Peptides against a protein of PDB entry 3J47. Designs and how they scored, part 2

Target 1, 121 residues: chain A of PDB entry 3J47
Amino acid sequence: IRLTNQLKSLKGLQSKLKDVVEYLDKVINKELPINHTILGKLQDVFNLLPNLGTPDDDEIDVENHDRINISNNLQKALTVKTNDELMVIYISNLVRSIIAFDDLIENKIQNKKIQEQRVKD
Target 2, 69 residues: chain B of PDB entry 3J47
Amino acid sequence: YEEKEESNLAATKSMVKIAEQYSKRIEEEKELTEEELKTRYVGRQDPKKHLSETADETLENNIVSVLTA

## One batch from the design tools (peptide; aimed at target 1 D19 E22 Y23)

Design b1_p8_4 (made by RFdiffusion4)
Pose (drawn by RFdiffusion4):
Structure b1_p8_4 (pose): chain A 91 residues (1-28, 36-48, 72-121), chain B 63 residues (1-40, 47-69), chain P 8 residues (1-8)
Amino acid sequence: IRLTNQLKSLKGLQSKLKDVVEYLDKVIHTILGKLQDVFNLNNLQKALTVKTNDELMVIYISNLVRSIIAFDDLIENKIQNKKIQEQRVKD
Amino acid sequence: YEEKEESNLAATKSMVKIAEQYSKRIEEEKELTEEELKTRPKKHLSETADETLENNIVSVLTA
Amino acid sequence: SEAEKWVA
């Protein structure tokens, strides 16, 4: 789902660029300003990424913890299944 | 495009706030462990732990 | 194309 959403966003840019290229050919305004703003707003992420890296680490750790908890419950389930099997054999 | 952006936007606003959501997920995780212990309720605890993990995964995907 | 709309 996230991927489809990202693709939609990129699709708009691609189409938008094509339109801009054709517009410029024909010319040979507000949208242009807006685009420029967006441009000014990866490169800059570079410095910002430094911080993001720290945060990514924290969210990795949280994921690991969750995985452990899931494993725990999984073990309990497996034990229950084994007990059920034993009971069936007895019967 | 908008729909997709909306979903992304929520992911971003959650990333700004994740410090509090982390602490609440930490607690939730502990709760689920408690429930399991009682069972040894167990199911409820397991579900809570799963939810916490899912929330962490969504945070990572957004990042 | 929207470009056609963006010119006169």

Design b1_p8_4_s1 (made by RFdiffusion4, then SolubleMPNN; from b1_p8_4, 5 letters changed)
Fold by OpenDDE base, seed 4:
Structure b1_p8_4_s1 (fold): chain B 121 residues (1-121), chain C 69 residues (1-69), chain A 8 residues (1-8)
Amino acid sequence: as target 1 above (121 residues)
Amino acid sequence: as target 2 above (69 residues)
Amino acid sequence: SLADLLVK
C-alpha cells in the first residue's frame, strides 16, 4: 500500500513536471504568454527544493544557456544523489541477505551434524 | 494525491530515520554475524539463531526502507 | 568462515 501510494505520487509529480516543461516550451516559443502565477508556483517549488547550488558568490553573468545547464546540472546532481541513496539501500539489503544466507548455511550444517550424531547412536 | 503526499512525507521522514538506522542496522548485522561466529565456535545454536533473527530484522527494515523510498 | 561452511 505505501509503496503504491509513493509510486502514484511520483507518477503524479512526473506528469506535473511534464506539463510544466510543455508549458515552458510553449512560453519559450512565444505560443503562450508568460503566466506569472505558474512561474511563481514553479519558483516556490524550486525554493522548496533543497538549495542544491549555493552559487558561490561570483556573479558569473551566466547567460540563458548556462541557466539551462545549471538546471540540468542540478537535476543531474539530484539524480546522482538519489542514485547514491538507492545504492546505499541496495548494498544494505544485499548485506542483510548475505547474513541471512550465512545463517541458513549454519543452520544446515548444524542439522547435518545432528543427523550424523543420530546415525551414530 | 493528498493521501499519497502524506505517505510520501512519512516515507521521507522514515528515510531520514532509515539513514540513521541504517548505520545502526549495519552494526546490528555485524553483531549478529559475530554472535553467529561465536555460536559456531561454541557449538551452541541459540546465539546463531539470535544473530540470524537480527539480520532478518535488519533486512526487513532495509526492504521497508526501499519500499518507502 | 562462510566459505568453510559452504565447503562442508
Scores: peptide ipSAE 0.437, ipTM 0.828, DockQ to the pose 0.006; fails the geometry check
OpenDDE base, seeds 1, 2, 3, 5: peptide ipSAE 0.431, 0.430, 0.430, 0.432; ipTM 0.837, 0.836, 0.837, 0.828; seeds 1, 2, 3, 5 fail the geometry check

Design b1_p8_4_s2 (made by RFdiffusion4, then SolubleMPNN; from b1_p8_4, 5 letters changed)
Fold by OpenDDE base, seed 2:
Structure b1_p8_4_s2 (fold): chain B 121 residues (1-121), chain C 69 residues (1-69), chain A 8 residues (1-8)
Amino acid sequence: as target 1 above (121 residues)
Amino acid sequence: as target 2 above (69 residues)
Amino acid sequence: SLADLLVD
């Protein structure tokens, strides 16, 4: 349920981002007028997003650059955290598989012992 | 969406705790495996099965916790 | 051992 909710939220965000990109493309192509309210909300969202990869804006004030670096550091930290969590899940699954395999082997050994006892009788 | 975001934030906060619990659960799983090995020498089938099932349940709970996080 | 089970 929680994972499903997270996935749904992520899908919703992805859909919204796609709609924004489509809107921006239409504005660039002069197919639609610029809606200032939508643009303002998008700008707010972009300001909250870690500044990925626009190297070219030289004039980002040193303070904004520090905030961007902090945001990038936060994104990197989140990525590292996600990787660590995935690694833990992977290791846990491997350990579970090993335990299940060990149980299977033990069951097989027991079955062989039962068969050997039946042959001796 | 907002409710799910709040849930994700709560899950993220719980992840640190889950990581600590994971280390403990791994140790518990190892202990269970050692007991299974000991039980294998004693030849009692039921204790070994129970230990294996407990280890599997522990791992499942860890996986679910990490996935929810 | 697991190995013994695999061999048999």
Scores: peptide ipSAE 0.420, ipTM 0.834, DockQ to the pose 0.006
OpenDDE base, seeds 1, 3, 4, 5: peptide ipSAE 0.429, 0.409, 0.422, 0.419; ipTM 0.838, 0.831, 0.825, 0.826; seeds 1, 3, 4, 5 fail the geometry check

Design b1_p8_4_s3 (made by RFdiffusion4, then SolubleMPNN; from b1_p8_4, 5 letters changed)
Fold by OpenDDE base, seed 1:
Structure b1_p8_4_s3 (fold): chain B 121 residues (1-121), chain C 69 residues (1-69), chain A 8 residues (1-8)
Amino acid sequence: as target 1 above (121 residues)
Amino acid sequence: as target 2 above (69 residues)
Amino acid sequence: SLADLLVE
């Protein structure tokens, strides 16, 4: 569900970007007037996007790590964070599985002992 | 889109909390395994059962965390 | 041990 929602949001963003590109192409071709409102919103989005073009500004504002930053660099950082989280979850599940397996083995041994005792009696 | 962004942020915060809980759950799981080992030596089924139940609960919580992630 | 159980 969560991953599906993330994918849906990404697809929606992709569709919107495509629409903007198509709109810009139509404006360049003089087929449609420039929608200043859409362009203004797009500019706002670009301004909110970490400047992909200035890698040199050291202040990668740590606050932007939590925003689905469309920026490839921020996206990479988010991907790394997600990978680390998934790894922790995976290890946790493995540990729980091992414990559960150990308990199953113990139960099996106990059951075997009970059966052996019943046969002797 | 905004609802999804908010959901993703909430999920990320939940994941951090889950990581902390995971560390605690791993410790609880170890304690259960030790109790099972002790119960094997004592021959009393009750401590072993409790350890097994705690391990199962820890596993379930990890599975839920994976599904939430 | 778990290993002993596997051997039995």
Scores: peptide ipSAE 0.439, ipTM 0.843, DockQ to the pose 0.006; fails the geometry check
OpenDDE base, seeds 2, 3, 4, 5: peptide ipSAE 0.423, 0.420, 0.433, 0.426; ipTM 0.839, 0.837, 0.831, 0.830; seeds 2, 3, 4, 5 fail the geometry check

Design b1_p8_5 (made by RFdiffusion4)
Pose (drawn by RFdiffusion4):
Structure b1_p8_5 (pose): chain A 91 residues (1-28, 36-48, 72-121), chain B 63 residues (1-40, 47-69), chain P 8 residues (1-8)
Amino acid sequence: IRLTNQLKSLKGLQSKLKDVVEYLDKVIHTILGKLQDVFNLNNLQKALTVKTNDELMVIYISNLVRSIIAFDDLIENKIQNKKIQEQRVKD
Amino acid sequence: YEEKEESNLAATKSMVKIAEQYSKRIEEEKELTEEELKTRPKKHLSETADETLENNIVSVLTA
Amino acid sequence: KKKATIKD
């Protein structure tokens, strides 16, 4: 789902670029200004990425903890299944 | 495009706020463990732990 | 003159 969403966003840019190229050919405005703003707004992320790296680490740790908890419950489920099997054999 | 951006936007506003959500997920995780212990309720605890994991995964995907 | 436009 996230991927489909991202693709939709990129699609708009691609189409928008094509339109802009055709527009410029024809010319040979508000949209242009907006695009420039967006441009000014990965390069910048480079410095910002430094911080993101730290945050990514924290969200990795959290995920690890969750995985451990899931494993715990999984073990209990396995034990219950084994007990059920034993009871069936007895019967 | 908008629908997709909406979903992304929510992921970004959650990333700004994740410090509080992390502490509440930490607690939830612990709660789940408690429920399991009682069972040894257990199911409820397990579900809570899974929810916490899922929230962490979603935080990582947004990043 | 003809119009030069960009699709929204």

Design b1_p8_5_s1 (made by RFdiffusion4, then SolubleMPNN; from b1_p8_5, 4 letters changed)
Fold by OpenDDE base, seed 4:
Order: structure tokens, then C-alpha cells, then sequence
Structure b1_p8_5_s1 (fold): chain B 121 residues (1-121), chain C 69 residues (1-69), chain A 8 residues (1-8)
């Protein structure tokens, strides 16, 4: 349920972003006037996006490295974080699979012992 | 969308907690695996099954937590 | 043989 809601939210965000892009393209083509309210909200979102990548106020003297490098560094950091999380999930799944396999082996051994006892009786 | 945004925010807050819980859950899983190994030597079926089930539940919670992240 | 149902 939670994953489905997150996926639905992400899809909604993607759709909204697509609508904004389409709107911006129409404005560039002079087909529609600029909706200042939508642009203001978009600007607010874009201004908040860099803040999502700022870890706590440790004075990283980020000198004037090109805005492109900061964006790339943030994307890289997010990618690394995502990769680490995926690795953790993968390891957890492997461990669970190993435990399940060990249980199956034990159950099989026990069943064989029960059958051997029945043959002796 | 607003309900989902709230759910995502709650999930993000939960992610930090999940990272901490993940380390704890890995340890709990290891403990369960060790107990299963011990139960194999004792020849009692019931404790092994319970340990395996608990390990599976711990792993499931870890997976759900990471997927929520 | 009661296979332990791995509840995934």
C-alpha cells in the first residue's frame, strides 16, 4: 500500500512536470500567456531542490563552482545513496533467501528422519 | 496528490529511522540465524521454525523500509 | 512434507 502510494505520487509529479514542460514550450512558441502562478510555484520548487541536497549547515565553502557541477554533484550523491540503498535491499533479500533455504533443508532432513523411523517401526 | 505527498514525507522521515533500524534488523536477523543453527543441533522442530519465521519477518520489514525510502 | 511457506 505505501509503495503504491509513493509510486502514484511520483507518477503525479511526473505528469505535472510534463504539463509544465508543455506549457513552457507553448509560452516559448507564443501560443499561450505565461501563467505567473504556475511559474511562481515551479520557481519555488526549483529553489527548494538545491536545498534538498544541502546536508546540515557544515560550512562547506562551496566556492563558485559552476551551477552545473553542483547539480551534477547532487545528482551523483543521490545516485550513490540510491545505489547504497539498493545494495542493502539486495543483501537483505539474499540473507532472507538463505534463511528460507536453510529452513527447507532442515524440514527435508526432519521429514527423512520421520520416514526412517516409520520404516523401522 | 496531497495525500501522497504527505505519505512521501512520512516515508522520508521513516527512511532515517529505517537506516538505524536496518542495522538493528540485520543484527536481529543474524541472531535468528544463529538460533536456527543451534536449534538444528537440539533436534527440536518448533524453535527452528519460529526462528526462521522471525528472521523472515525481520527481513520483510527491512525490505519494506528500504522500498519506502 | 509441510513445506514451510516462505511468505514473501
Amino acid sequence: as target 1 above (121 residues)
Amino acid sequence: as target 2 above (69 residues)
Amino acid sequence: SSMATIKL
Scores: peptide ipSAE 0.491, ipTM 0.840, DockQ to the pose 0.009
OpenDDE base, seeds 1, 2, 3, 5: peptide ipSAE 0.410, 0.473, 0.460, 0.459; ipTM 0.833, 0.836, 0.833, 0.831; seeds 1, 2 fail the geometry check

Design b1_p8_5_s2 (made by RFdiffusion4, then SolubleMPNN; from b1_p8_5, 4 letters changed)
Fold by OpenDDE base, seed 4:
Formats: structure tokens, sequence, C-alpha cells
Structure b1_p8_5_s2 (fold): chain B 121 residues (1-121), chain C 69 residues (1-69), chain A 8 residues (1-8)
């Protein structure tokens, strides 16, 4: 249930982002006037997003080329974090599988011992 | 959308807790594996099964927590 | 280790 809700939220965010991109493309093409309310809400969303592009107040002087690198670095950092989290899940699943396999082996050994005892009687 | 955003915020707060819980759950899983090993030497079937089940539950909780992250 | 039981 929780995972399904998160996936649904992520899908909702993705759809909203797509709608924003489509809106921005229409504004660039002069097909629609800039809806200041949507733009304001988008700005609020971008401001509430962990500042993907505000260098801390001390690095205001780095030209546009470094901003793209900072955005790429943050996306890279988020990707690394996601990869680390996925790796942790993978290791956890692997360990669980190993434990379950160990139990299966033990059960098989025990069953064999019980059978060997029954053959001796 | 708002209820889900609240759920995602709760999930993100839980994610920090998940990292801590993950470390703890790995330790709990190791403890469970060690007790299972001890139960093998003692020849008692029942404690091993319970230990394995508890390890499985701990791992399930880890997986659900990280999937919730 | 679970592997020790494989050796038995």
Amino acid sequence: as target 1 above (121 residues)
Amino acid sequence: as target 2 above (69 residues)
Amino acid sequence: PPLATIKL
C-alpha cells in the first residue's frame, strides 16, 4: 500500500512536470500568455525543491556554464544516493535469501537424519 | 495529490530513520543468524526456525522501508 | 556460518 501511494505520487509529479514543460513550450512559441499563477506555483515548487541550483550565498559569481555543472552534480549526487539506497536493498534481499537458503539446507539435513534413523530401526 | 505529498514527506522523514533502522536491522539479522548457528550446534530444531522467521521479518521491514524511501 | 553446515 505505501509503495503504491509513493509510486502514484511520483507519477502525479511526473505528469505535473510534463504539463509544465508543455506549458513552457507554448509560452516560448507565443501560443499562450504566461499564466503568472502557474508560474508562481512553479517557482514555489522549485523553491521547495532542495535548491538544485542555489549555490550557497558565497558562490553567486560563477558564470552560467558552472550552473549547468552544479545541476548535473546535484543530479549526479541524487543518482549516487539512489544507487546507494538500491544497493542497500539489494544486499538486504541477498542476505535474506542466504538465510532462507541456509534454513532450507538445515531442514534437508534434518530430514535426511530422520530418514536414516528410521532405516536403522 | 496533497495526501500523497504528505505521505511522501512522512516517507522522506522515515528515510532518515530507515538509514538508522537499516543499520540496526542488519545487526538484528546478524544476531539472528548467530543464534541460528548456535541452535544448529545444540540440535534444537525450534529455535532455528523462529530465528529464521525473525530474520526474514527484519529483512522484509528493511525492504519495505527502503522501498518507501 | 551456514557454509559450515554444507561441509557436514
Scores: peptide ipSAE 0.469, ipTM 0.843, DockQ to the pose 0.006
OpenDDE base, seeds 1, 2, 3, 5: peptide ipSAE 0.441, 0.436, 0.448, 0.433; ipTM 0.842, 0.840, 0.841, 0.835; seed 1 fails the geometry check

Design b1_p8_5_s3 (made by RFdiffusion4, then SolubleMPNN; from b1_p8_5, 5 letters changed)
Fold by OpenDDE base, seed 2:
Structure b1_p8_5_s3 (fold): chain B 121 residues (1-121), chain C 69 residues (1-69), chain A 8 residues (1-8)
Amino acid sequence: as target 1 above (121 residues)
Amino acid sequence: as target 2 above (69 residues)
Amino acid sequence: EPLAVIKP
């Protein structure tokens, strides 16, 4: 249920981002008027997002270097956290597979003992 | 969207707790495997199956917790 | 600075 909700959120965000890109393309092409309310809300969302992806190198004002470093550190920390979580899932699945394999081996040994006993009787 | 942001924040806090629980569950699983090894010597089938089922349930709960975080 | 163009 939770994973499905997260996936649904991400799909909703992706769809909204696509609609924004399509809207921006139509505005650039002068086909549609700018909906300022939707763009303002999207702008607010983008400003709240840690600045993950654009080294707009054009304003190398030295004061922004620390904020960019903090944002990059946050992105790196989120990436590391995601990697650690995936690693835990991987290890957990591996361990489950080992336990299931150990049970299979034990069942095979027991079946062999039962057959050996039936041949003696 | 806000409900999901709150859910993601709660999930992130749950992930930190899951990392602590993961370390503990690895130790519990190791104890289970050692008890299975001991039970192999005792020749009684029933305790081993229960141990394996308990390990599988513990792992399932771990995976569900990490997936829900 | 907010990167997004402040529409007046």
Scores: peptide ipSAE 0.452, ipTM 0.829, DockQ to the pose 0.046
OpenDDE base, seeds 1, 3, 4, 5: peptide ipSAE 0.439, 0.447, 0.452, 0.446; ipTM 0.826, 0.825, 0.837, 0.823

Design b1_p8_5_s4 (made by RFdiffusion4, then SolubleMPNN; from b1_p8_5, 3 letters changed)
Fold by OpenDDE base, seed 4:
Structure b1_p8_5_s4 (fold): chain B 121 residues (1-121), chain C 69 residues (1-69), chain A 8 residues (1-8)
Amino acid sequence: as target 1 above (121 residues)
Amino acid sequence: as target 2 above (69 residues)
Amino acid sequence: SEKATIKL
């Protein structure tokens, strides 16, 4: 249930982002007037997005130089974080699978012992 | 969408906690596996089942936490 | 034999 809701939320966000892009394209093409309210909200979102990726390191004087590198570095950092999270999930699933197999083996051993005891009686 | 955003925000806040909890959960899972191994030697079936169930729950929570990230 | 159904 929680995962489904998260996926649905992500899909909703993706759809909304697509709508914004389409709107911006129409505005650039002078097909629609600029909605200042939508642009303001979008600007707020774009201003918040980089801040969500900045770790709490206060002091980095990011002077003007490599905006492209900052975006790439942030994207890289997000990618690394995503990879680490995926690795954790993978390891967790693997461990669960191992535990489940161990339980299965134990159940089989127990069943075999019960069957051997029944044959001996 | 708003209800889902709230759920995602709660999930994101939980993710930081999940990183810490993940290490702890892995440890709990290992402890459960060790108890299962011990229970195999003692021949008591019930503790092993409980340990397995707890390990499964711990892993489920980890998976949900990572998927929520 | 209760198959431990890994409920994903």
Scores: peptide ipSAE 0.528, ipTM 0.848, DockQ to the pose 0.010
OpenDDE base, seeds 1, 2, 3, 5: peptide ipSAE 0.491, 0.518, 0.488, 0.490; ipTM 0.839, 0.840, 0.835, 0.839

Design b1_p8_6 (made by RFdiffusion4)
Pose (drawn by RFdiffusion4):
Structure b1_p8_6 (pose): chain A 91 residues (1-28, 36-48, 72-121), chain B 63 residues (1-40, 47-69), chain P 8 residues (1-8)
Amino acid sequence: IRLTNQLKSLKGLQSKLKDVVEYLDKVIHTILGKLQDVFNLNNLQKALTVKTNDELMVIYISNLVRSIIAFDDLIENKIQNKKIQEQRVKD
Amino acid sequence: YEEKEESNLAATKSMVKIAEQYSKRIEEEKELTEEELKTRPKKHLSETADETLENNIVSVLTA
Amino acid sequence: KKNAEIKD
């Protein structure tokens, strides 16, 4: 789902660029200003990425913890299944 | 485009706030362990732990 | 003159 959403966003840019190229050919405004703003707003992420890296690490650790908890419950489920099997054999 | 941006936007606004959500997910994780212990309720605890993991995964995807 | 436009 997230991927489909990202693709939609990129699609708009691609179409928008094509339109801009055709527009410029024809010319040979508000949208242009807006685009410029967007441009000014990955390069800059570079420095900002430094911080993101730290935050990514924290969210990786959280995920690991969750995986451990899930494994715990999984073990309990397995034990229950084994007990059920034993009971059936006895019967 | 907009629908997809809305979802992404929510992921961003969650990333700004995740310090508190992390502490609440930490607690939730502990709660689920407690429930399991009682069972040894157990199901409820397991569900809580899964939810916490899921929230972490969502935070990572957004990042 | 003809209009030069960008599609929304």

Design b1_p8_6_s1 (made by RFdiffusion4, then SolubleMPNN; from b1_p8_6, 5 letters changed)
Fold by OpenDDE base, seed 4:
Structure b1_p8_6_s1 (fold): chain B 121 residues (1-121), chain C 69 residues (1-69), chain A 8 residues (1-8)
Amino acid sequence: as target 1 above (121 residues)
Amino acid sequence: as target 2 above (69 residues)
Amino acid sequence: SEEATIKL
């Protein structure tokens, strides 16, 4: 349930983002007037997004070339973090599977012992 | 969407806790496996089952936590 | 049964 809700939320966000991109493209193409309210909300959303490109207040002086590198570095760091998290999940699932198999093997051994005892009686 | 955002926010807050809990959960899973192994030698079925179930629950929580991240 | 639990 929780996972499904998260996935649905992510899908909703993705759809909304796509709609915004499509709207911006139409505005750029002069097909639609600029809706200032939408732009304001979008700006607010971007401001609420983790500043993928705001260096900490102390590194304001880095020229535009470094901003791209910082953005790439942050994206890389996020990717690494995501990979690490996925690895942890994978390992956890693997461990669970191993435990489940161990339990199954034990149950089979026990069942076999019970059957052998019944045949002996 | 709002209900899901609240769920995602709760999940994100839980993720930080999950990193800490993950290490603990792995340890708990290992403990359960060790207890199950011990129960095999003692021939008592019930403790092994309980250990397996607890290990499964621990892993489920880990998976949900990572998927929520 | 356990594999089904892991998948959920």
Scores: peptide ipSAE 0.541, ipTM 0.847, DockQ to the pose 0.012
OpenDDE base, seeds 1, 2, 3, 5: peptide ipSAE 0.466, 0.458, 0.419, 0.497; ipTM 0.832, 0.833, 0.828, 0.836

Design b1_p8_6_s2 (made by RFdiffusion4, then SolubleMPNN; from b1_p8_6, 6 letters changed)
Fold by OpenDDE base, seed 4:
Structure b1_p8_6_s2 (fold): chain B 121 residues (1-121), chain C 69 residues (1-69), chain A 8 residues (1-8)
Amino acid sequence: as target 1 above (121 residues)
Amino acid sequence: as target 2 above (69 residues)
Amino acid sequence: SELATIRL
């Protein structure tokens, strides 16, 4: 349930993002007028996204070239974090699977012992 | 969408806690497996089952936490 | 099977 909801939310976000991109493309092509409200909200989102990864170092006058590098570095850092989290999940799942297999093997051994005792009896 | 977003936000907040909990959960899982190994020698089925169940629950929580992340 | 159940 929780995973399904998260996946659905992510899919919803992806769909909205796609719609925004399509809208922006239409605006660039002069097919539709610019909706300033949508653009404002989008700008707010784009401003918030890179800021979520920058530590609150206030004052650095980073020239435009450095902003791109910072954005790329932030994206890279987020990607690394995501990969680390996924690795942890993967390892956890593997460990659980191993435990489950160990229990299964033990159950099979016990069942065999019970059967051997019944045959002896 | 909003309900799911709230769920995702709660999950994200939990993610930092999950990293710490994950380490603890792995340790708990290992402890459970050690108890199962000990129980194999003692011949008591019940402690092994409980250990396995606890390990499974711990891993499930870890998976849910990571998936929420 | 349990892993699949956890994912649902």
Scores: peptide ipSAE 0.539, ipTM 0.846, DockQ to the pose 0.015
OpenDDE base, seeds 1, 2, 3, 5: peptide ipSAE 0.411, 0.513, 0.510, 0.512; ipTM 0.825, 0.842, 0.836, 0.836; seeds 1, 3, 5 fail the geometry check

Design b1_p8_6_s3 (made by RFdiffusion4, then SolubleMPNN; from b1_p8_6, 5 letters changed)
Fold by OpenDDE base, seed 1:
Structure b1_p8_6_s3 (fold): chain B 121 residues (1-121), chain C 69 residues (1-69), chain A 8 residues (1-8)
Amino acid sequence: as target 1 above (121 residues)
Amino acid sequence: as target 2 above (69 residues)
Amino acid sequence: SSLATIKL
């Protein structure tokens, strides 16, 4: 369910991006006016998204590079935080699994001992 | 999409809470293991069963935490 | 300790 929701969110984002690209193409072609509201929301999303991808365009002025670097640093920090959280969860699950396994072994030993006592009897 | 974003935000907040709960759950799991060890010495199944059940609950909570992360 | 008990 959760993975499915993440995939659905990604697909929705992809669809929205496609719509924006199509809208931009139509505006460039003078077929439709730019939906300023959608563009504004996308711009807000892009501003909130730590710039993952350096857009390959070499011509973006040095000032944009610094902002991109700050955004990349923020993204890197968020990635590190996410990784740390996942690691904690993983370790937690491992510890619980070990404890559960230890208890299972103990129960098995006890059951075997009870059976051996019954056979002697 | 918005519902999923809200779910992810809730999951992230839950993950921080889970980290704290995890530390507490590890301690609870240790207590269960000690009780189970003690129960092995006492020879009656009851404390061991309780320890096993608590370990299972701790494991289940960790799995839910991973699923919510 | 449980592992030790398995070995006996």
Scores: peptide ipSAE 0.454, ipTM 0.840, DockQ to the pose 0.006
OpenDDE base, seeds 2, 3, 4, 5: peptide ipSAE 0.453, 0.451, 0.481, 0.445; ipTM 0.837, 0.835, 0.845, 0.831; seed 4 fails the geometry check

Design b1_p8_6_s4 (made by RFdiffusion4, then SolubleMPNN; from b1_p8_6, 5 letters changed)
Fold by OpenDDE base, seed 4:
Structure b1_p8_6_s4 (fold): chain B 121 residues (1-121), chain C 69 residues (1-69), chain A 8 residues (1-8)
Amino acid sequence: as target 1 above (121 residues)
Amino acid sequence: as target 2 above (69 residues)
Amino acid sequence: PEEATIKL
């Protein structure tokens, strides 16, 4: 249940992000007037996304060239973090699968011993 | 969408806690595997099953936690 | 053997 809800939330976010990209493309192509309210909210989201990864160092006047590098570095750091988290999940699942396999082997060994005892009686 | 966003936010807050819990859960899983291994020698089925179930629950919680991330 | 059911 939780996993399904998360997957659905992620799909919803992905759909919204796609709609925003499609809207931005239409605005760039001059097919639609710029909705300033949507752009403002989008800018707020884009400003919040990078700020969620920076600790509160209030004062660095970083010129425009460094902002792209900081955004790329933050995206890279977020990607690395996501990869590390996914790796941890993968390892956890692997370990669980190994334990479950070990239990299955034990159950099979026990079943064989029970059968051998029944044949001997 | 909002109910899911709240669930996802709760999940994300749990993720930091999950990193710490993950290390602990791996340790618990290992302890469970060691007890199962010991129980193979002692011939008692019940402790092994409980160990396996606890390892499974621990891993399920880890998976759900990371997938919530 | 019920134990093989990985309840996902």
Scores: peptide ipSAE 0.506, ipTM 0.842, DockQ to the pose 0.010
OpenDDE base, seeds 1, 2, 3, 5: peptide ipSAE 0.383, 0.436, 0.397, 0.462; ipTM 0.819, 0.835, 0.824, 0.830; seed 1 fails the geometry check

Design b1_p8_7 (made by RFdiffusion4)
Pose (drawn by RFdiffusion4):
Structure b1_p8_7 (pose): chain A 91 residues (1-28, 36-48, 72-121), chain B 63 residues (1-40, 47-69), chain P 8 residues (1-8)
Amino acid sequence: IRLTNQLKSLKGLQSKLKDVVEYLDKVIHTILGKLQDVFNLNNLQKALTVKTNDELMVIYISNLVRSIIAFDDLIENKIQNKKIQEQRVKD
Amino acid sequence: YEEKEESNLAATKSMVKIAEQYSKRIEEEKELTEEELKTRPKKHLSETADETLENNIVSVLTA
Amino acid sequence: MDLDIPPD
């Protein structure tokens, strides 16, 4: 789902660029200003990424913890299944 | 495009706030362990732990 | 060519 959403966003840019190229050919405004703003707003992320890296680490650790908890419950389920099997054999 | 952006936007606003959500997920995780212990309720605890893991995964995806 | 964005 996230991927489809990202693709939709990129699609708009691609189409937008094509339109801009054709507009420029024909010319040979508000949208242009808006685009410029967006441009000014990956490169910048480079410095910002330094911080993001730290946060990514924290969200990785959280995920690991959750995986451990899931494993625990999984073990209990396995044990229950084994007990059920034993009971069936006895019967 | 908008629908997709909305989903992304929520992912971003969650990333700004995740410090509190992390502490609440930490607690939730512990709660699910407690429920399991009682069972040894157990199901409820397991579900809570799974929810906490899912929230962490969603945080990582957004990042 | 057709354009999606209206001109000014």

